# Ledger of designs, part 277: peptides against a protein of PDB entry 3V4L

Target 1, 386 residues: chain A of PDB entry 3V4L
Amino acid sequence: GQPLAKDKVALLIGNMSYWEHPKLKAPLVDVYELTNLLRQLDFKVVSLLDLTEYEMCNAVDEFLLLLDKGVYGLLYYAGHGYENFGNSFMVPVDAPNPYRSENCLCVQNILKLMQEKETGLNVFLLDMCRKRNDYDDTIPILDALKVTANIVFGYATCQGAEAFEIQHSGLANGIFMKFLKDRLLEDKKITVLLDEVAEDMGKCHLTKGRQALEIRSSLSEKRALTDPVQGAPCSAEALVRNLQWAKAHELPESMCLKFQCGVHIQLGFAAEFSNVMIIYTSIVHKPPEIIMCDAYVTDFPLDLDIDPKHANKGTPEETGSYLVSKDLPKHCLYTRLSSLQKLKEHLIFTVCLSYQYSGLEDTVEEKQEVNVGKPLIAKLDMHRGL

## One batch from the design tools (peptide; made by RFdiffusion4, then SolubleMPNN)

Design b2_p26_6_s4 (from b2_p26_6, 12 letters changed)
Fold by OpenDDE base, seed 4:
Structure b2_p26_6_s4 (fold): chain B 386 residues (1-386), chain A 26 residues (1-26)
Amino acid sequence: as target 1 above (386 residues)
Amino acid sequence: EEEVKLVSTDAKIGQPPVADVETVTL
C-alpha cells in the first residue's frame, strides 16, 4: 500500500551568529525556505535560529517529545560543524574556539534517541562542513544503533570537505538548499529525491570540485516526504503532540491600545521563526489636534537582549527581517525579537506613545504596559532543568 | 554574467574567525 506517516515532525536549526567563529548568512534564508516547503508537506516544523549549546539540547529534547511510533522525524541543521570518526557534530553559537565534542551535539546520539521512539522515518539534512576537528581527540564510544532500516542522511558536502554559501545582492543561500528546495515537494522516495539533488549540484559549475552531496541511507521502504499523514489524531499521544506543537507556534493576539489623548494603536505580531517574532505598531486613529504621533515599544525583558538601536524601525529590513517583510502591514514601526527561547517569564513590554499637539512645541508621552504571555517557542519553557 | 561570492562555512577552528571568500562569475 502507499506508505503512511503517523505524523510528520521537523526540527530546523540555523546557527549564524557565532561568538568565536565566522558568522554565516545562508541559514537565515535556508531555514525559512525549508520551513515553508515542509509546511506544504504537512510537517509540524519547529524552526530555530542562533542556539546556544543548552538551547540546542533543549530543542532536540522537545523535538524528541514530538516523535513516536511511525512518526516521520526530520532534523535539518545549517551552521558550523565537524566530523570525527564518522560522527557528525553540530556546533552551537556559544561554542568556544577551539570547540570539542563536549561543546557540540552529536547527530548519531540524536539518531539513537529517535530510534528509541520507533519512528517511521529518520531524515538528517546536515548543511555543515565535514572537516575533521583536530582539537577534539575524543573517540566517542557510541552505542550500536538499532537496525531500523528507516534512516537517511543528506550531507551537504563530502567527508572531510567544506560546505559553501552563495552570497549575492546581500542575500545568501547554502549550495545544498539551493538545489534541495527545487525538488523537495516531489513525490519520490527520499533517497531518489536526494540523488536527483546530487545530480543537479554536480551539473553546477560553482559546486563542481568544491561541494558534492553525500547520501547515506538504510531505507528498506519507499518512504517520501510527500507521504500522507494518517488521518485525524486518534491516540492520546498524537493529541498531546499536536497540542505541544500548537503551543510552540501560537502568536499573541493583535491588540488595539487606546491612549488618553484619543490615539488608537494597533499592536501586531508576526512569526519569522519559532524563536523569532516581529512586533509592529501602527497608528489607526489620531485626533486632528495631534500633528505628530509615534508608537514605540520599549522596556523588554532583559533576557531578550534587545538593542534599542535595532528596535522601532520604519521598515522590517532595518530590523534584519528580510523574509516576512512583504507579508507585514506597511507604515508601521517594527521590532524583531530574535531570541524568544531565552524568555523565562511572560513577554511584558511598554508601548510608549510620543505625540505633539498643534501649536505646542513640547512632545507629550503616554505609556501602557502590555503582557502578551509566552509567545511561540517561549511556551515550551526550554529552560526547564536548571 | 553576475558576480557572486562563494563563502566557505569553515569554522576556522583555532584561527581568527575570518571566512574564506571567492568571487565567481555566473
Scores: peptide ipSAE 0.486, ipTM 0.919, DockQ to the pose 0.846
Fold by OpenDDE base, seed 3:
Structure b2_p26_6_s4 (fold): chain B 386 residues (1-386), chain A 26 residues (1-26)
Amino acid sequence: as target 1 above (386 residues)
Amino acid sequence: EEEVKLVSTDAKIGQPPVADVETVTL
């Protein structure tokens, strides 16, 4: 019969803003594009940018809670990485220079944990360098993996090689994602799809002799990313898993704030990633006696590290939000919250209305505190282990 | 012909955090 997935779950991690390593750009666009494609394939997608070691461990743990018998699991990583003794290591943004295996996440350890969940398919897409780290002399004694015949690795580059990104007009894409995105929706066995991506990459003059896709597979069955999800959740565990994923993707409801001066503000929320949210404010009603008014957001939780100089921009692009700007309402003030995984408490902030009456030179301010609870990934309490 | 930057994702371990950048023509 046609293979069926019990469910489909993906974790996408894009690390760019390294503290002690070269900053990357491609993971921003690549995680976003892949998220949208996997959602079209009925994947439950968690998409996270710029994770510390601790945050990466917690993201993997939460991903593993979404896995169960016959579920398809996909892990995508874009960032710095290395390969020692055939083990792949993903480098967190807070990794020291030099880093070791103790500062990094071993992909083969994640695979072991996925095999314990009796998953239907395990796909790893690793958009990172595969050079040896000579500062890590650790020989990992990996426990013998189970023979599950359901594993696929797509490495963006060959063993011992670099991966590259193409930067143009302030945006960047990884070479791997550039070719993967054109084929990802094809109804083909995942190893056949990746082989076609490898052929397309092999024709690219930019990467010829520098980067080549490597496929490692034990996949014995004809499984595709297009394989249909089994119908309604048959178990209490499957229902709990679906609720947990839904909780991590719930935006705050948009609200209308009313000020004493008679100004009405619409406050809205948009997800760029599971840990990145845009707040936008718009004036929906203004009394005629008020000549000018602006609605600023301020007093964010210190855990979010929000610089007021980057808040309340006239365009989404001025916040660093280049991806969702088309889906946002126009003529707002925009603020980007890029570290929702750091939020321990409810997101409480102030909406400040600054306004001027006709014939008065003095600016008047009114303030309202807003509590929107825990938005998106902040609902998973990724910090509860500290 | 568009000039683009090809940037290595090499972490430059034990080196200054400066990426290798090549200007290439598409």
Scores: peptide ipSAE 0.487, ipTM 0.921, DockQ to the pose 0.864
Fold by OpenDDE base, seed 2:
Structure b2_p26_6_s4 (fold): chain B 386 residues (1-386), chain A 26 residues (1-26)
Amino acid sequence: as target 1 above (386 residues)
Amino acid sequence: EEEVKLVSTDAKIGQPPVADVETVTL
């Protein structure tokens, strides 16, 4: 029979906004496209952008809590990285220049921890450079890996080589994701699917002699990303996993705010990623005596580092939200919260209504405080212990 | 023929944080 997954869980990390290193662009689109494809494959997907070392460690720990016997685990990483002595290191956005293994996450350490969970399949998709870091003389002493025969690595490039982005018209894609996305939904053994992606990359004139997919696998079984999830979560562990994932993906409910002047505002929320939310405001009712009326959001928690100059935009694109703009209502003011992992408390903010009456020159303001609890990934308390 | 940029994801360790960019024709 076709193998069954007990469940399917993916962690996707896209690092682009580096402090001390070249900024990337592809991880934004690549994490988003991969998230949507893996959701069509019934994966529970946690998608995170621009993580610090501490935030990456916590994201991996929370991912490992979702893993159990017979669960399919997929880790995707897009960002800066290096490979020393056959160990792959993911570089957080706050990494110093130069960085060392102590500033980075070792993928083989994550693999060890995944093997302790008795997972049904372990897939690593590493969209990063594999050049040696000559500033890191550390030889990682890794514990011996278990022989689980269920491991697949897809490296976007060869050992010692660079990975590339294709930038066109202000957008970018990783070369690996460009070919992976066209095949990811195919009902094929994951190693066969990746081999076909490698052939497609090899036919492209842009990648020839620059980047080639490397597949490393111990996978002895015919397992595919299309393998069905085993029916209703009957185990206590499956219920816990479903609840943990659901908490990390719960949006605030849309609110209707009523002001004393008789203006009604709709406040809405949309997820771009597990740590990125768009807030939007719209005027749904205005008295005829009010000629001008705008609804601004302000007074965000300091932990979110929200620049007011980037808040309350007339389009989602002006906030840096190019991906979800088609699914958002039109004629709103938009604010992008890109660092929800940093939120220690409830998301409390002010909705400020600015309006003008017909025949009065002065603008009037009314304010309401809104508490939406902990949105999305902020429910996991990824800052536990700081 | 569309001009695209190939941008290396090299972290430029110990160098200025400037990516290598090649313009290529599709």
Scores: peptide ipSAE 0.486, ipTM 0.919, DockQ to the pose 0.850
Fold by OpenDDE base, seed 5:
Structure b2_p26_6_s4 (fold): chain B 386 residues (1-386), chain A 26 residues (1-26)
Amino acid sequence: as target 1 above (386 residues)
Amino acid sequence: EEEVKLVSTDAKIGQPPVADVETVTL
């Protein structure tokens, strides 16, 4: 019979905005494109950008809570990384220069924990450099992995080699994701799919002698990312998993704000990633006596580190939101919240209405506080351990 | 012919955080 997944769960991490290392660009598009493809494959996807060490640890812990017997687990990482003694390390955005294993997440430790969950399939897609870190002399004493015969590693590059981005017209893609995305929906054994991606990369003149896909697998069964989710009645564990995933993807409801002057504002929300939300405002009703009227969002929680210069833009693109701009309503003011994982409390902010009456020179201001609770990933309370 | 930048994702450990960039023609 066709293999069945008990469920399908993916964690996608894209680190770009490094503090002490070269900034990357490809992870933005690559995480977004992979998220949309994995959703079409019935994966529960958590997509996170620009995580600190602590935030990466918590994201992995939350991912491991979604794993259980026969669940398919996929971890994708795009960012800086290294490989020492066959162990792969993912580098957080706050990692020092130089970094060590103590500042980084070991993928083989995550694999050990996934094997303890008795997962049906473990897929690691590592879009990072595999150079040795000569500043880290630590030999990780990893416990022996169990023989589960359900492990697949897709490394974007060979051992000791670099991975590359292709940058064109202000956009960037990783070389690995450029080829992976074209095949990811194919009903093939995951190792066969990755072998075809390796052949496609090998045909590209840009990659020849620079980057090649490495596949490491113990996968004894014909498992595919297309394998259907088992329609079993919701076990208590499946219900908990579905509730945890739903919480991480629940947007605030759109609001209609009414001001004393008779102006009505629509406040709306869109998810770019599990930790990135766009707020947008539009004037939906204006009394004829009001000649000018603008609605700004202000007074965000300090935990979000929002620069007011980047808020209230006339286009989504001016916020750095190039991916979801097609799905957003036009003629709004847009604000991008890029660090929702940092939100400890409810998202409370002010909607400020500035307007002018016909025949008055002075602008009038009205303010309304808005509480939208904990949006998206902020519902997981990733900070409860501090 | 479309000019693209090939950018290494090397972390430049112990070096200034400047990526290696090559301009290539497609």
Scores: peptide ipSAE 0.488, ipTM 0.920, DockQ to the pose 0.853

Design b2_p26_7_s1 (from b2_p26_7, 11 letters changed)
Fold by OpenDDE base, seed 3:
Structure b2_p26_7_s1 (fold): chain B 386 residues (1-386), chain A 26 residues (1-26)
Amino acid sequence: as target 1 above (386 residues)
Amino acid sequence: MKYKLVSTDGETVEEISEEELEEFFK
């Protein structure tokens, strides 16, 4: 019979805004495009940008809670990384310079924990450099992996080699994602699909002698990312998993705010990633005696580290939101919340209406506090361990 | 504009041609 997945779960991490290391660009586009493709494949996708060591550990722990017997698990990582002694290390954004294994997440440790869940398939897609870190001489003594015959690694590059991105003025994929995205929806065994991606990458002149895909697999069954999810959630565990995922992806409902002056504001929310939300405000009704009015958002929780200089922009792109701008209403003011994983409390902020009456020189302000609860990933309380 | 190919460790920065860029975006 056709192989069935009990469920399909993916964690996608893109680290770009490093504190002590060069900033990247491609992980933004790569995580976004891969999220959309995996959703078309009926994956439950958690997508996270710019995680600290602690936040990465918590994201992996929450991902492991979604895994169970016969579930397909996919981990994608794009960012800085290294490989020492056949162990792959993902580098968090707060990693020191130089970084060491104690500051990084070992992929083989995550694999061990996934094997304990009796998963149906374990896929790792690692879009990072695989150079040795000469500042880390630690040989991790890993426990022997179980023989589960359900493991696939897709490395964006060869052992000891670099992975690349194109620094364009526009949005561009990393080299690996550029080729992966064109085949990801194909109904093929995952190792066959990745082999075809490797062939496509090998035809490109830009990648020749610089970057080549490496596949490491122990996959005894024909498993594909297209494999259908086994029916309605028949188990209590499947229901809990579905509810947990749904909570992490629930946006606040759009609100209509009414001010005393008679101005009506629409407040809307859009998800760019599981930890990145766009807030937008629009004037939906204005009395004719009011000649100018703007609705600003302010007084955000300090944990979100929102620079007011980047808030209340006339375009999504001016906030750094280039991907969801087509799906957003036009003629709004836009604010990007990029660190929702840091939110410990409810998202409470102020909508400030600034307006001017015809024939008055003075600007008038009215304020309204808004509580939207815990949006998106903030519902998982990733900070409960501190 | 000269486009750059940059490694995801930031150690390697290479200039790429317009032809290589056009091939990559096809």
Scores: peptide ipSAE 0.454, ipTM 0.919, DockQ to the pose 0.810
Fold by OpenDDE base, seed 5:
Structure b2_p26_7_s1 (fold): chain B 386 residues (1-386), chain A 26 residues (1-26)
Amino acid sequence: as target 1 above (386 residues)
Amino acid sequence: MKYKLVSTDGETVEEISEEELEEFFK
């Protein structure tokens, strides 16, 4: 019979905005496109950008809570990384320079924890460099992995080699994701699919002698990312998993705010990632006696570290949102909240309306406080350990 | 325009030709 997954869960991490290391660009596009493809494959996807060490640990712990016997788990990482003694290390955005294993997440430790869950498939897609870090001489004493035949590693590059991105003025995929995205929806054994991606990458002149896909697998069964999920969630555990995932993807409902002057504002919300939300405002009604009016958002929680200079932009692109701009309404003011994982309380902010009456020189201001609860990933309380 | 291929550790930076870039975006 066709193999069945009990469920399918993916964690995608893209680190770009490093504090002490070179900034990256490709992880933004790569995480976004991979999220959309895995959703078409009926994966429950959590997509996270720019995580600290503590935030990465919490994201992995929450991901491991979604795993169980016969569940398919996929971990994708794009960012800085290294490989020492066959151990792969993902580098958080707050890692010091130089970084060490104590500042990083070991992929083989995550694999050990996934194997304890008796998962039906474990896929690791590692879009990072695999050079040795000479500043880290620690040999992780990994406890013996269980001998399982359900592991697949797709390394974007060979052992001891670099992975690359194109620094374009526009949006571009990393090299690995450019080829992976064209094959990912194919109904093939995952190792056969990745082998075809390796062949496609090997034909490209740009990648020849620079970057090649390495596949490491113990997979003895014909498992595919297209394998159907077993029927209606009949178990209590499957219902809990569905509820946890739904919480991490729940957007605030759009609101119509009415001001005393008779101006009406539409307030809307869009998800770019599980930790990145766009707020947009538009004036939907203006009394004729009001000649000019502007609506802006302010007074955000300090935990979000929102620079007012980057808020209330006339285009999504001016906020750094290039991917969802086509799906957003036009003629709004846009604000990008890029660190929702840092939110400890409810998202409370102020909508301020500045307006002028015909024949009055002075501007008038009205304010309304808005409470939208905990949006998206903020519902998982990734800070429970502080 | 000169495009750059940059390693995801930032250690290697190479100039890409317009021909290599056009092949990658096809």
Scores: peptide ipSAE 0.440, ipTM 0.914, DockQ to the pose 0.790
Fold by OpenDDE base, seed 2:
Structure b2_p26_7_s1 (fold): chain B 386 residues (1-386), chain A 26 residues (1-26)
Amino acid sequence: as target 1 above (386 residues)
Amino acid sequence: MKYKLVSTDGETVEEISEEELEEFFK
């Protein structure tokens, strides 16, 4: 019969906004497009941008809690990285220059922990450089991996080589994701699918002699990303996993705020990623005696590090939201919350209405406090370990 | 316009042709 997955879970991490290293662009598009494709494949996807070392550790721990016997686990990473002695290291955005293994996450350590969960399939897609880091002489003493015959690595590049992105003025995929996305939905064994991606990369003139896909696999069974999820969650563990994922993806409900002047504001929320949310405000009713009015959001929790200069923009693109702008209502003010993983408390903020009456020169302000609880990834309390 | 191919470690920067770029975006 066709293989069945008990469930399918993916963690996607895209690091771009490095503090001490060159900034990247491709991970934004790559994580977004891969998220949409994996959702079409019935994966439970957690998508995270710009994580610190601590936040990456917590994201991996939460991902491991979603894994269980017969579950398909997929880890995708796009960002800075290196490979020492056959160990792959993912570089967090707060990593020092130079970085060392103590500042980074070892993928083979994550694999060890995934093997303890008795997963049905372990897929690693690593869109990072694989050069040696000469500033790190640490030989990780990894415990012996179990022989599980269910592991697939797709490396965006060869051992000791670089992965590339095109510096374009627009949004573009990285080299690996450009080819992967065209094949990802095919009903093929995952190793066969990756071989076809490798062939497609090998035909491109740009990639020849620069970047080639490497596949490392112990997969003894015909497993595909298209394999159906086993029917209704019969186990308590499957119910817990479904609830945990649902909590991490719950948006606040849209609100209609009514001000004393008779202005009505719609407050809406959209997810760009599991840790990135857009807030938008629109005037839905205005009394005729009010000639101008705007609704601003302010007084965010300090943990979110919201710069007021980047809040309340006339377009999603002015906030840095280029991917979801088509799905957002027009003629709003937009604010992007890009660090929801940092939120320790409820998201409480102020909606400030500024308006003018016909024949009065002075602006009037009314304010309402809004509590939307813990949105998206903030429900997982990724900070509980400090 | 000269486009650049840049490694994700920032160590390698190569100039790419318009033809190579057009092939990649097809």
Scores: peptide ipSAE 0.432, ipTM 0.913, DockQ to the pose 0.745
Fold by OpenDDE base, seed 4:
Structure b2_p26_7_s1 (fold): chain B 386 residues (1-386), chain A 26 residues (1-26)
Amino acid sequence: as target 1 above (386 residues)
Amino acid sequence: MKYKLVSTDGETVEEISEEELEEFFK
C-alpha cells in the first residue's frame, strides 16, 4: 500500500539578521514559500526567523516534542552554516565572530534525537554554506547514529562549497529554494524529487559550476512528502501534538475598539511567520465632526525590541512585510512584530487614537490598553529557562 | 542594474550578467 505518515511536522528556520556576520535576504522568502508549500502537503509547520542560539535550541526541542513513532519530520534551515568532519552546524543570529561548534546547532545531534522518536521519515533541507570552519578545531564525539534507513539530506551545495543568493533590489529566493519550490508538490519518493531538483539546478547557467545540490540518503522505503497523514488522531500523543501545534498558530481575534469620541477602530492581526505578526488598525466609524483621525499602536513590551520609527506605517512594505501585504486589508496603519519568541508576558499594548474636530486646531488623544494574550509561538514559552 | 550573486556566508560576491539573471527568472 501507499506509505502513511502518522503525522507530518516541519520546523523551518531562516536566519538573516546576524549580529556579527553578513546579513542575508533570501531566507525570508524561502521560509515563507516553503511554509505555504508544506501546508498544502498537510504538514504542521513552525516557521521561525532570526533565532538566537537559545531560541534555536528551544525551537528544536519543541519540534522534537511534536515527533513520535511514524511521524514525518522535516527540518529546513536557511542561513549561515559550516561543515566540519561531515557534521553540519547551523549558525544562530547571535553567534560570535568567529563562531564555533559551542555557539551552533549540530544537525547530526538533532538527527540522533529524531531517531530516538522512531520517526517514519527524517528530512533535512540545509540551505547554507558547507565550508570548513578553521576556527573550530573541535572534533565532535557524536554517538553512532542508529541504522533507521529513513533519512534524507538535501544540501543546497556540495561539501566544502558555498550556497548562493541573488542580491537585487527586490525579494528573491535563494538558489536552492528557486528550484525546490517548483517540484516540492510532486508525488515522488523524496530522493527522486531532490534528484530532479539537482538536475534542474545543473541545467541553469547561473548555477552550473557554482552550486550543486547534494543528496545524502538512507531511505529504504518509497516515502514522499505527499504521503497522506493517517486518519483521525486516535492516540493521546497525537491529540497532544495537534493541540501543541494549534497553540503555536493561534492568532488573536480581531477587535472592535470604541472610543469616547464615537470613533470605532478595527484592530486586526495577521501571521507572517510563527514568530512574526502584523498588527493593523483601521477606522471603521468616524463621526462627521471629526475631520482627521489616526489609530496608533504603542507601549509594547520591551522584550520585543520594537522601534517606534518602524511602527504605524501606511503600508505593510514600510514595516518590512512584503510577503503577506496582498492578504492584508488596505488603508490601515501597520506594525510588524518580528520577535514573538522573546515575549515572556502577555502582549499588552496601547491603541492611541489621535483626532481633530472640525473648527478646532488642537489634536485630541484617547488611549485604550489592549491585552491579546500570548500570540502564535509565544504560547510555547520558548523563553522558559531564561 | 548590476546584480550580485552572494554566498550565504558573505565571503564570495560575484557580478552576474543580465542574461544570466533573465535565464534564472524564466
Scores: peptide ipSAE 0.449, ipTM 0.917, DockQ to the pose 0.805

